Peptides against a protein of PDB entry 5OOQ. Designs and how they scored, part 196

Target 1, 227 residues: chain A of PDB entry 5OOQ
Amino acid sequence: YREDVRQVVTHPANALSFLQPGRLVEISVNGKDNYGWGAVVDFAKRINKRNPSAVYTDHESYIVNVVVNTMYIDSPVNLLKPFNPTLPEGIRPAEEGEKSICAVIPITLDSIKSIGNLRLYMPKDIRASGQKETVGKSLREVNRRFPDGIPVLDPVKNMKIEDEDFLKLMKKIDVLNTKLSSNPLTNSMRLEELYGKYSRKHDLHEDMKQLKRKISESQAVIQLDDL

## One batch from the design tools (peptide; made by RFdiffusion4, then SolubleMPNN)

Design b2_p28_4_s2 (from b2_p28_4, 12 letters changed)
Fold by OpenDDE base, seed 4:
Structure b2_p28_4_s2 (fold): chain B 227 residues (1-227), chain A 28 residues (1-28)
Amino acid sequence: as target 1 above (227 residues)
Amino acid sequence: MEVFDEFPLSEEEKEKEKKRKELEKRLK
């Protein structure tokens, strides 16, 4: 359900009006590299100069430049190109015990995990020396002030998403949260059961996908032998 | 550095975005 909410929230029709300079966003690149909370610099529609006919999905059709303070210090940040979401190899967040630096990274809307209700006052020239670090300090201060996490925009109240199916989804989530809060033991067993069922279904689906892939590969080999 | 809780775009920001879109249309 959280992923479904994220897909709706990060859709251009909903997200772009909340991606002002300084808007805090939680960043996960390709679902693997978690940079934590960053600040929006700007955004633009994705244009491929080499392939103007390139069609992007809605979530990949815009590039958002964000300041992060969690970039690994030895990452090749000099290879970063504004508005190019294809990150060079070695661009990653710092792991535990590693030093981090501030960097501006271009991300797609699909790399936004959540949109915060907070906005930083951004420097006029973020590319000027020391300005990224100033934003980085501000991000650290915000994290200090909100130890329980930065407040996320309410999709309905704040973003005014009025889609009926989305509203139904939100109501279901609220009911589940209320039930979880009221009966932790029953919910833990049910959550374990649901997770077990989901895990089994996921495993079965992955097994089926692997089997289909093996069948397809075997058919491809047969076709090669018949030529 | 002040932290603002700003939900909607200001009218000025909307106008800037409109102008930007108009400029992008003229460049095409």
Scores: peptide ipSAE 0.214, ipTM 0.490, DockQ to the pose 0.219
Fold by OpenDDE base, seed 3:
Structure b2_p28_4_s2 (fold): chain B 227 residues (1-227), chain A 28 residues (1-28)
Amino acid sequence: as target 1 above (227 residues)
Amino acid sequence: MEVFDEFPLSEEEKEKEKKRKELEKRLK
């Protein structure tokens, strides 16, 4: 159930409006490499210059640059390529007993475990010497202030996800959390069905939004020519 | 460095969240 919610929350139509500079996000790369909470630098649509016809899933179609303070010190960070989410071999979080450093890494939306209800004030030039470390200190301070975990954005109240199928999903999760006695397997199948319905509706909504944007852009050009 | 709380919780919401966390701790 948590994964189904994560898929909805991290979908571009929902997540991108909350990925402002300084937004805290919890990062797990490939479901294995947990970097903990990092800070968003920026994001961009994923473009493959070598293969412009490359088709990505919705969750892989954007690259988010994030500052992490948990990078293993001997990781080949010099091999990191901006806006390339395929990380070089050896790029990993520090394990217990290992030293860590601050780094900017490019991730996909699928690597976001949760979106925090907090934002850091980001330096103007994060690439300047010492700026990553400043953000790293701020991340440590935030973790210290929130020992029970950084507050997560509420999908309904904060993100304004008002899809009926999603709301039903959330209600079912709440019922399951209160009624542990209900058979989890039967309820999981119903949640997958609800997520499938939501995903289809969301695709249509995004298409409409893109069309409205194109229409607005065309109208703006016409108004400029009429001036 | 300033930390911004984008959507501050009301006192009622904070209490509900505490109760929820307590329930989750009991269920673990």
Scores: peptide ipSAE 0.164, ipTM 0.668, DockQ to the pose 0.283
Fold by OpenDDE base, seed 1:
Structure b2_p28_4_s2 (fold): chain B 227 residues (1-227), chain A 28 residues (1-28)
Amino acid sequence: as target 1 above (227 residues)
Amino acid sequence: MEVFDEFPLSEEEKEKEKKRKELEKRLK
């Protein structure tokens, strides 16, 4: 059930509006590399320059750049390519007893375990010397202040996800969390229906973004002609 | 560096979340 919620929450139609600079997100790459809580730098639509015809799933269609403070110190961070979520071999979080460093890593939406209710004030140039370490210190301070865990965005109250099937799922989870027995959701079929609805919403969002860009471009051209 | 809550939890919500986490720990 938690995975089902995660799939809905991290869908572009829901997640992107909450991936502002400084947003805290909990990161797990490939289901095994847990970086803990990081801070969002920015995000962009995934474009394959080598294969423009590449089709990505919804959860792989965007790249999110995040600052983490748990990168293994001997990881080949110099091999990281901006906006390439395929991480080089050896890029991993520090294990117990290992030293960690701060790094900016590109991840997909599928690598987000949860979206936090907290944001950091991000420096304008995160790639400048010392800036990622400053963010790293802030992340440590946040973890210190929230020993029971960083508050997660409420999908309904905060993210305004109003899908009926999702609301039913959330209700069932709440019942289960209170140790009340409920019938298992036939989750697989409903999840597919949910994804279909969210995919349509995403398409609308992209269309609106493209329209806004075209309007901005047209205004810029008009200003150039008036000069 | 300043940290801000976009949607700060009420004290009641914080208490509910604590109880929830305690219950989850007992279920593991």
Scores: peptide ipSAE 0.097, ipTM 0.693, DockQ to the pose 0.274
Fold by OpenDDE base, seed 2:
Structure b2_p28_4_s2 (fold): chain B 227 residues (1-227), chain A 28 residues (1-28)
Amino acid sequence: as target 1 above (227 residues)
Amino acid sequence: MEVFDEFPLSEEEKEKEKKRKELEKRLK
């Protein structure tokens, strides 16, 4: 059930509007590399310049750049490519007893374990020297303030996910409590139904981006007419 | 100075969310 919820929450139709700069996200890359809580820098639609016809799943169709403070110090961070979620070999979080550094890593939506109910104040230029370390300090401060864990966005109350099937899923989770493993097939079917519904809809982020462009263009035209 | 804010942070973001919801309704 938790994975089902995660899939819905991290779907572009739901997640992108909450991936503002500074948004805290819990990161697990490839289901094994846990970086803990990081801060969103930005995100973009995944584009393959070499293969423009490449088709990505919904959860792999966007790249999110995040600041983490748990990168292993000897990781080949210089090999990181902006907006390339295929991380070089050796890029990993520090293990217990190892030293860590701050890094900006590109991840897919599928690598988001949770979306936090908090945002950091982000430097204007995160790529400038020392800025990622500043964010790293802020992350440590947040972790200090929330020893029991960083609060996660409520899918219903905060994210306003109002899909009926999702609401039914959430209600079921709430009712079942300790019996969350019961009737997994039904929940999977509901999730599939949700995906079907989302796949039939346009990308909300892209729609908003297009709208913003149209507004900007209209304003530009008005300025030209006033000249 | 606080290094973080709880969601939502700004009226602009609230407006963006409102617009998102409006678009979502139109797509229904």
Scores: peptide ipSAE 0.028, ipTM 0.414, DockQ to the pose 0.171; fails the geometry check

Design b2_p28_4_s3 (from b2_p28_4, 12 letters changed)
Fold by OpenDDE base, seed 4:
Structure b2_p28_4_s3 (fold): chain B 227 residues (1-227), chain A 28 residues (1-28)
Amino acid sequence: as target 1 above (227 residues)
Amino acid sequence: MKVYDLFPKSKEELEKEKLEKELEKKLK
């Protein structure tokens, strides 16, 4: 169901109106390269100059240029071509422990995991020296401000997707989420978390009681020696 | 660089979120 929602949200009819410059989007390329949250620079309809008759799927019919701050430092970013979503070999996000840099990458709508409810004020010329890094700093600041995650656009409330089938899908998801939340397993996990917290508190409390008893016993021994 | 919410939350929603965060901190 999540993928179904994503397909609807990232469809050009819905997504493009929210891909203003500075819009935050969560990016995954080819289902494996997670760049995290980036900022939209611009978008354009995909045109194949070599094959004007080329037909693309709806989700591949537009190219979105996005600034990411998670590009692996040794990636061949100089080989990136604007509005060419076919990324050169070696273009990838930095792994844990690797250094990252800011880059503008062209992606398709299909590479958008989610659309954020936030926008950055973008520089007028993102290709100017240092401007990508400025956006990168802003992205880090956003992540700092939203430790629980960047808020995602609500497809219904924010994007105002009113398709009946989509609304039915959303209702089903809500029902499932409610059922999952009411699921004894979820309750048991919450109970386990609560029990874990309680157990930790109880263990600490018991340790404190034992310590207090030892102190009291030690004081009692001292008092006995003083008679 | 300035960050803004395209759909800013109401003051009430922000207060609710603050209260929820405070509650979460107390429950920890």
Scores: peptide ipSAE 0.025, ipTM 0.401, DockQ to the pose 0.315
Fold by OpenDDE base, seed 2:
Structure b2_p28_4_s3 (fold): chain B 227 residues (1-227), chain A 28 residues (1-28)
Amino acid sequence: as target 1 above (227 residues)
Amino acid sequence: MKVYDLFPKSKEELEKEKLEKELEKKLK
């Protein structure tokens, strides 16, 4: 059921507010290529210039640029296209015994395994020569300081996810951890249903519109006071 | 290396700060 929690945590309605520059995220591309912990550079809504009508799932609707220090040295990093999460063939993390380099890779929210409770100080211009390597050194230092693993954001305490369906999901997970569930499939389906309900309640597009409206309203009030 | 934000702000607090920053930019 860790996957169900991950789905909620990485949903744009929850994740985007915590994807500030320098935020540590654990990266697994397509569930296969584990890059370990990287640092967020920025994110943007996924736009297909060739097909503006393209519809993406919630977890694929945003592109997050992240610095990783585990890129295989012989990976064709020059073929990486900004804001294109479809990585070229050969882009992979270094295996044991292989040399790695720092790279900025575009990923979807679905490629985030965990969001860390830490942020790195990020250079202003990550694309400048040597800056990626600086972040890479910082990542190594963080890993050294946290040998038991980088602390993960608590969905409730840190992310303040108080949605009733999510809380029910968490409760179900706790119950399952305590009780050897005689029917894990039934419980899994139930968790999926809870996630579905959560997802239906949180439309990122609407959330963004609401935020924009609040900004506009606040600006209008200030302008009126200045007149 | 500088590590910060060990205790991240809530979504609501972040939205508030974003709003404040946007307001400041428009007032300048």
Scores: peptide ipSAE 0.030, ipTM 0.477, DockQ to the pose 0.204; fails the geometry check
Fold by OpenDDE base, seed 1:
Structure b2_p28_4_s3 (fold): chain B 227 residues (1-227), chain A 28 residues (1-28)
Amino acid sequence: as target 1 above (227 residues)
Amino acid sequence: MKVYDLFPKSKEELEKEKLEKELEKKLK
């Protein structure tokens, strides 16, 4: 059920509106490499120039660039290619006792474990020398301030996901947390139907335009609040 | 949504921005 919720939350129709620069996201690559909380730099629709006919799943159709502060120090970060979510061999988070560095990694939406209800102020040029490290320090500070965990966006209250099937899923989860009786298979099918509806109802191109506008508006609001 | 400005602008940057805003107002 948690995975089902994650699938809905990280669907482009829902997630992209919240992937503003500085948005905190919890990152797990390939279900194995946990980088912890990182900060969104930007995102773009995944385009394969070599194979324009390539069809990606909804969760793999966008690339999100994120700053992480948990990259293993000996990882071949120089081999990272912007907007290429296929990470080179050896790119991994530092294990316990290992030293870590800050890096910008491209991930898919499917690599987002959770979306935080917090945003960092991001430098204008994250690729400039020292800027990643500054964000890394900020991430450490946030983690220090939230020892019980960074607050996660509420899918209903914050993200305004009002799909009936999703709401039913959430209710079932609430019941399960109370009674452990819901059938995961039934929920999975409903989720597939929901995704089908999202895929059919949303023109991702138009959605991106609208999202860019919303992001710009949100940035303006942030600037007003900082004044 | 909580936004944390963990990168406060320096006094110099703030003054520069103020000056730029003032200049923009004068140019309008």
Scores: peptide ipSAE 0.039, ipTM 0.388, DockQ to the pose 0.073
Fold by OpenDDE base, seed 3:
Structure b2_p28_4_s3 (fold): chain B 227 residues (1-227), chain A 28 residues (1-28)
Amino acid sequence: as target 1 above (227 residues)
Amino acid sequence: MKVYDLFPKSKEELEKEKLEKELEKKLK
């Protein structure tokens, strides 16, 4: 059930409007490498210059650059390329007892475990020397301030996901969380059906186009204020 | 949305944040 919610939340039609610079996101790359909470730098539509006809899934169609403070110190961070989500071998979070450093890594939407209801103020030039470390320090401070965990965006209240099938899914999850006695297998099958209906009913492509326009308009206004 | 001002914000950045909050409210 949590994965079904994650798929909806991290879909471009829902997630992109909340991936402003400084937005906190919880990062798990390829389901193996948990970097914990990082801060969004920026995002862009994934473009394959070598294969312009490449078709990506919705969750792989955008690249999000994020600052993490849990990168293993001996990781080949110099080989990281902005907007290239294919990470070089050896790029991994530090394990227990290992030293970590701050790094900017490109991830897909599928690597977002959760979106936080917090946003850091980001330096104007994150690529300048020492700026990523400053963000890393801020991340540590946030973790210190929220020992019980960083608050996650509510999909309904905060993200305004008002799809009827999604709302039904959320209600079922709430019922399941309250009623431990319900057969988890039967409930899982019903949730998959609801997610399937959600995916079919929503022209996610049109929603994404509308969202892109809104983001572009918002960015244009921001750029006009910065000029 | 909680915004952590861990860095001193310029007036321009504060205005940008206000605008973003207003936009978020309109999108909600």
Scores: peptide ipSAE 0.031, ipTM 0.421, DockQ to the pose 0.088; fails the geometry check

Design b2_p28_4_s4 (from b2_p28_4, 10 letters changed)
Fold by OpenDDE base, seed 2:
Structure b2_p28_4_s4 (fold): chain B 227 residues (1-227), chain A 28 residues (1-28)
Amino acid sequence: as target 1 above (227 residues)
Amino acid sequence: MKIYDDFPLSEEELKKREEEKKLEKKLE
């Protein structure tokens, strides 16, 4: 069920309005490389200059640039290409005992594990020398302030996802969490079906507009300076 | 295509962006 929720939350129609500069996101690249919480720099629609007719899935159709402070120090960060989510070989998070550095990495929406209910103040020029390290320090401070984990946006209360199928999914998850004997597999299959229905029912462009309006009315963002 | 400007921004962020745009126009 968690994956199903993630699919809905990270869908462009829902996620993009919350990917403002400084938004904290939990990053897992290719489902294997966990960078932890990073900060959004910006995002753009994925364009393949070599193949303009390239078709991407909804979750792969946008590239999000994020600052992470967990990049392995010996990673070939110089080979990173802006807005290219295909990371060079050797780009990975530091393991336990390894030293890490700050880096800006391009990721797809599919690499977002969670969207945080916090935003960092971002430098105007993150590409300038030392600026990514400043963000890295801020990330460390946030982690210090939230030892039990960074608060995640509530899909319903904060993101205002009001899709009926999604709401039903959330209710089922709540019921399952209360039931010790719940079959997670059965529920997961159902969630996938719900996501499928959701994806088919929604026009991405219209959904984005609606979500933007909802956010404008009630912005559920906690700034680091307000902590 | 940058959809950056289409995000709901705080009033403060909007002001900052407007100022940045003004500065960019002055530099052009």
Scores: peptide ipSAE 0.021, ipTM 0.468, DockQ to the pose 0.016; fails the geometry check
Fold by OpenDDE base, seed 1:
Structure b2_p28_4_s4 (fold): chain B 227 residues (1-227), chain A 28 residues (1-28)
Amino acid sequence: as target 1 above (227 residues)
Amino acid sequence: MKIYDDFPLSEEELKKREEEKKLEKKLE
């Protein structure tokens, strides 16, 4: 069920409007390399220069550049290519006892575990020397301030995902969390139908996405603290 | 660096965060 929610939340139709610069996102590359919470730099539609006709899944169709502060120090970060989510061998988070550095990594939407309800004020030129380290310090401070975890966007209240099947899914999860045993949803079939709806609406949703993004950007941002 | 919230915090959440900040400052 959590994976099903993640798939809906990270779908371009829902996620892109919340991937403003500085948005905190929890990153798990290929479901195994956990970088923890990072900050969004920008995103772009994935384009294959060698094969312009290449078709990507919805979750792989966009590249998000994120600042992480958990990159293993000996990772070949110089081999990273902007907007190329195929990470070179050796690019990984630091393990316990290893030193970490700050890096900007390109990820797919599928590598987003959670979207935070917080944004950092990002430097204008993140690629300038020392700027990514500044963001790294801010990320550490955020983690310090939220020892119980960074608040996650509510898919319904914050993201305004109003799909009926999704709402039913959320209700079932809520029931399960309260230890009320409800029959397991045959989640896979309904998820496919749900994804089918999002995929078919994608063309119409580009305009809607732009509108939602504009609405999101126009929303009042409350300053929590200066870092 | 500034931290922002795109959504209005509830009064309860604001109070909780203020209490947490006060607690953190006392522990420093």
Scores: peptide ipSAE 0.092, ipTM 0.518, DockQ to the pose 0.249; fails the geometry check
Fold by OpenDDE base, seed 5:
Structure b2_p28_4_s4 (fold): chain B 227 residues (1-227), chain A 28 residues (1-28)
Amino acid sequence: as target 1 above (227 residues)
Amino acid sequence: MKIYDDFPLSEEELKKREEEKKLEKKLE
């Protein structure tokens, strides 16, 4: 059920309006490399210059650049290519006991585990020397301030996902969490239906995305602290 | 760097976090 929710939340029609600079996102690459919480730099639609006819899934159709503070220190970060989510060999999070550094990595929407209800004030030039480290310090401070975990965006209250099937899914999850009475198979089928609807309404979704982005940008943000 | 919260925090929680931060700075 959590994966089903994640698929809907990270769909471009829903996620992109909340990927403003500084937005905190929890990152898992290829289901194995957990970088923890990072900060969004920017995003762009994925374009394959070598194969313009390449068709990507909705969750792979955008690239998000994020600052992480958990990159293994000996990772070949110099081989990272902007807006290329295919990471070079050796790019990985630091394991327990290993030293980490700050890096900007390109990820797909599918690599977003959660979207946080917090934003960092990002430096104007993240590529400038020392700026990534500043963001890294801020990330550490945020983690310190939220020992029980960084608050996640509420899909309904915050993201305003009003799809009827999704609302039913959320209700089922709530019931399951409360009563352990959920049918995973039914939820998976509904997810496929939702995905199909999103796929068929690409033009409408793009318009909706633009509208949601405008709404999101106009939302009041409460300043917690200066970091 | 400034951090922004999209959910309302209680004044008490904010004060607690500020006090913790001040304490850490004094111990450094």
Scores: peptide ipSAE 0.039, ipTM 0.476, DockQ to the pose 0.243; fails the geometry check
Fold by OpenDDE base, seed 3:
Structure b2_p28_4_s4 (fold): chain B 227 residues (1-227), chain A 28 residues (1-28)
Amino acid sequence: as target 1 above (227 residues)
Amino acid sequence: MKIYDDFPLSEEELKKREEEKKLEKKLE
């Protein structure tokens, strides 16, 4: 069920309006490389220059650039290509006992584990010398302030996802978390239908605009200085 | 490549940016 929620939350129709500069996101690349919480720099629609006719899934159709402070120090960061989510060999998080550095990495929406309800004030030029490290310090400070974890956006209250099937899913999860006996929902089929609804929404821009209209920045973003 | 690096802080700013985007699309 958690993966199903993640699929809905990270769908472009829902996620993009919350990927403002400085938005905190939890990053897992290829389902194994956990970079922890990073800060969004920007995002762009994925374009294959070599094959303009390339078709990507919804979750792979956008590239999100994020600052992480957990990059292994000896990773070949110089080989990183902007807006190329296929990371070079050796690009990985630091393991226990290894030194880490700050880096900007391009990821897909599918690499977002969760979207935080916090937003950092980002430097104007993140690629300037020392600016990534400044963001890295801010990330460390956030982690210090939230030892029990960074607050995650509520899909319903914050993201205003109001699909009936999704609401039923969320309710079921809540019931399960409270250890209340719930009838087994054949949620897999309903979730496929739910995903089908999002996939059929071809105008992702319009959906994003609708979400932006429903959410004031003050409701969607908690600034670090306001903590 | 379309880069989205900022979002409006207010509904008014959102509307303004939407109008600008519509204008850009018409000019393309």
Scores: peptide ipSAE 0.030, ipTM 0.470, DockQ to the pose 0.018; fails the geometry check

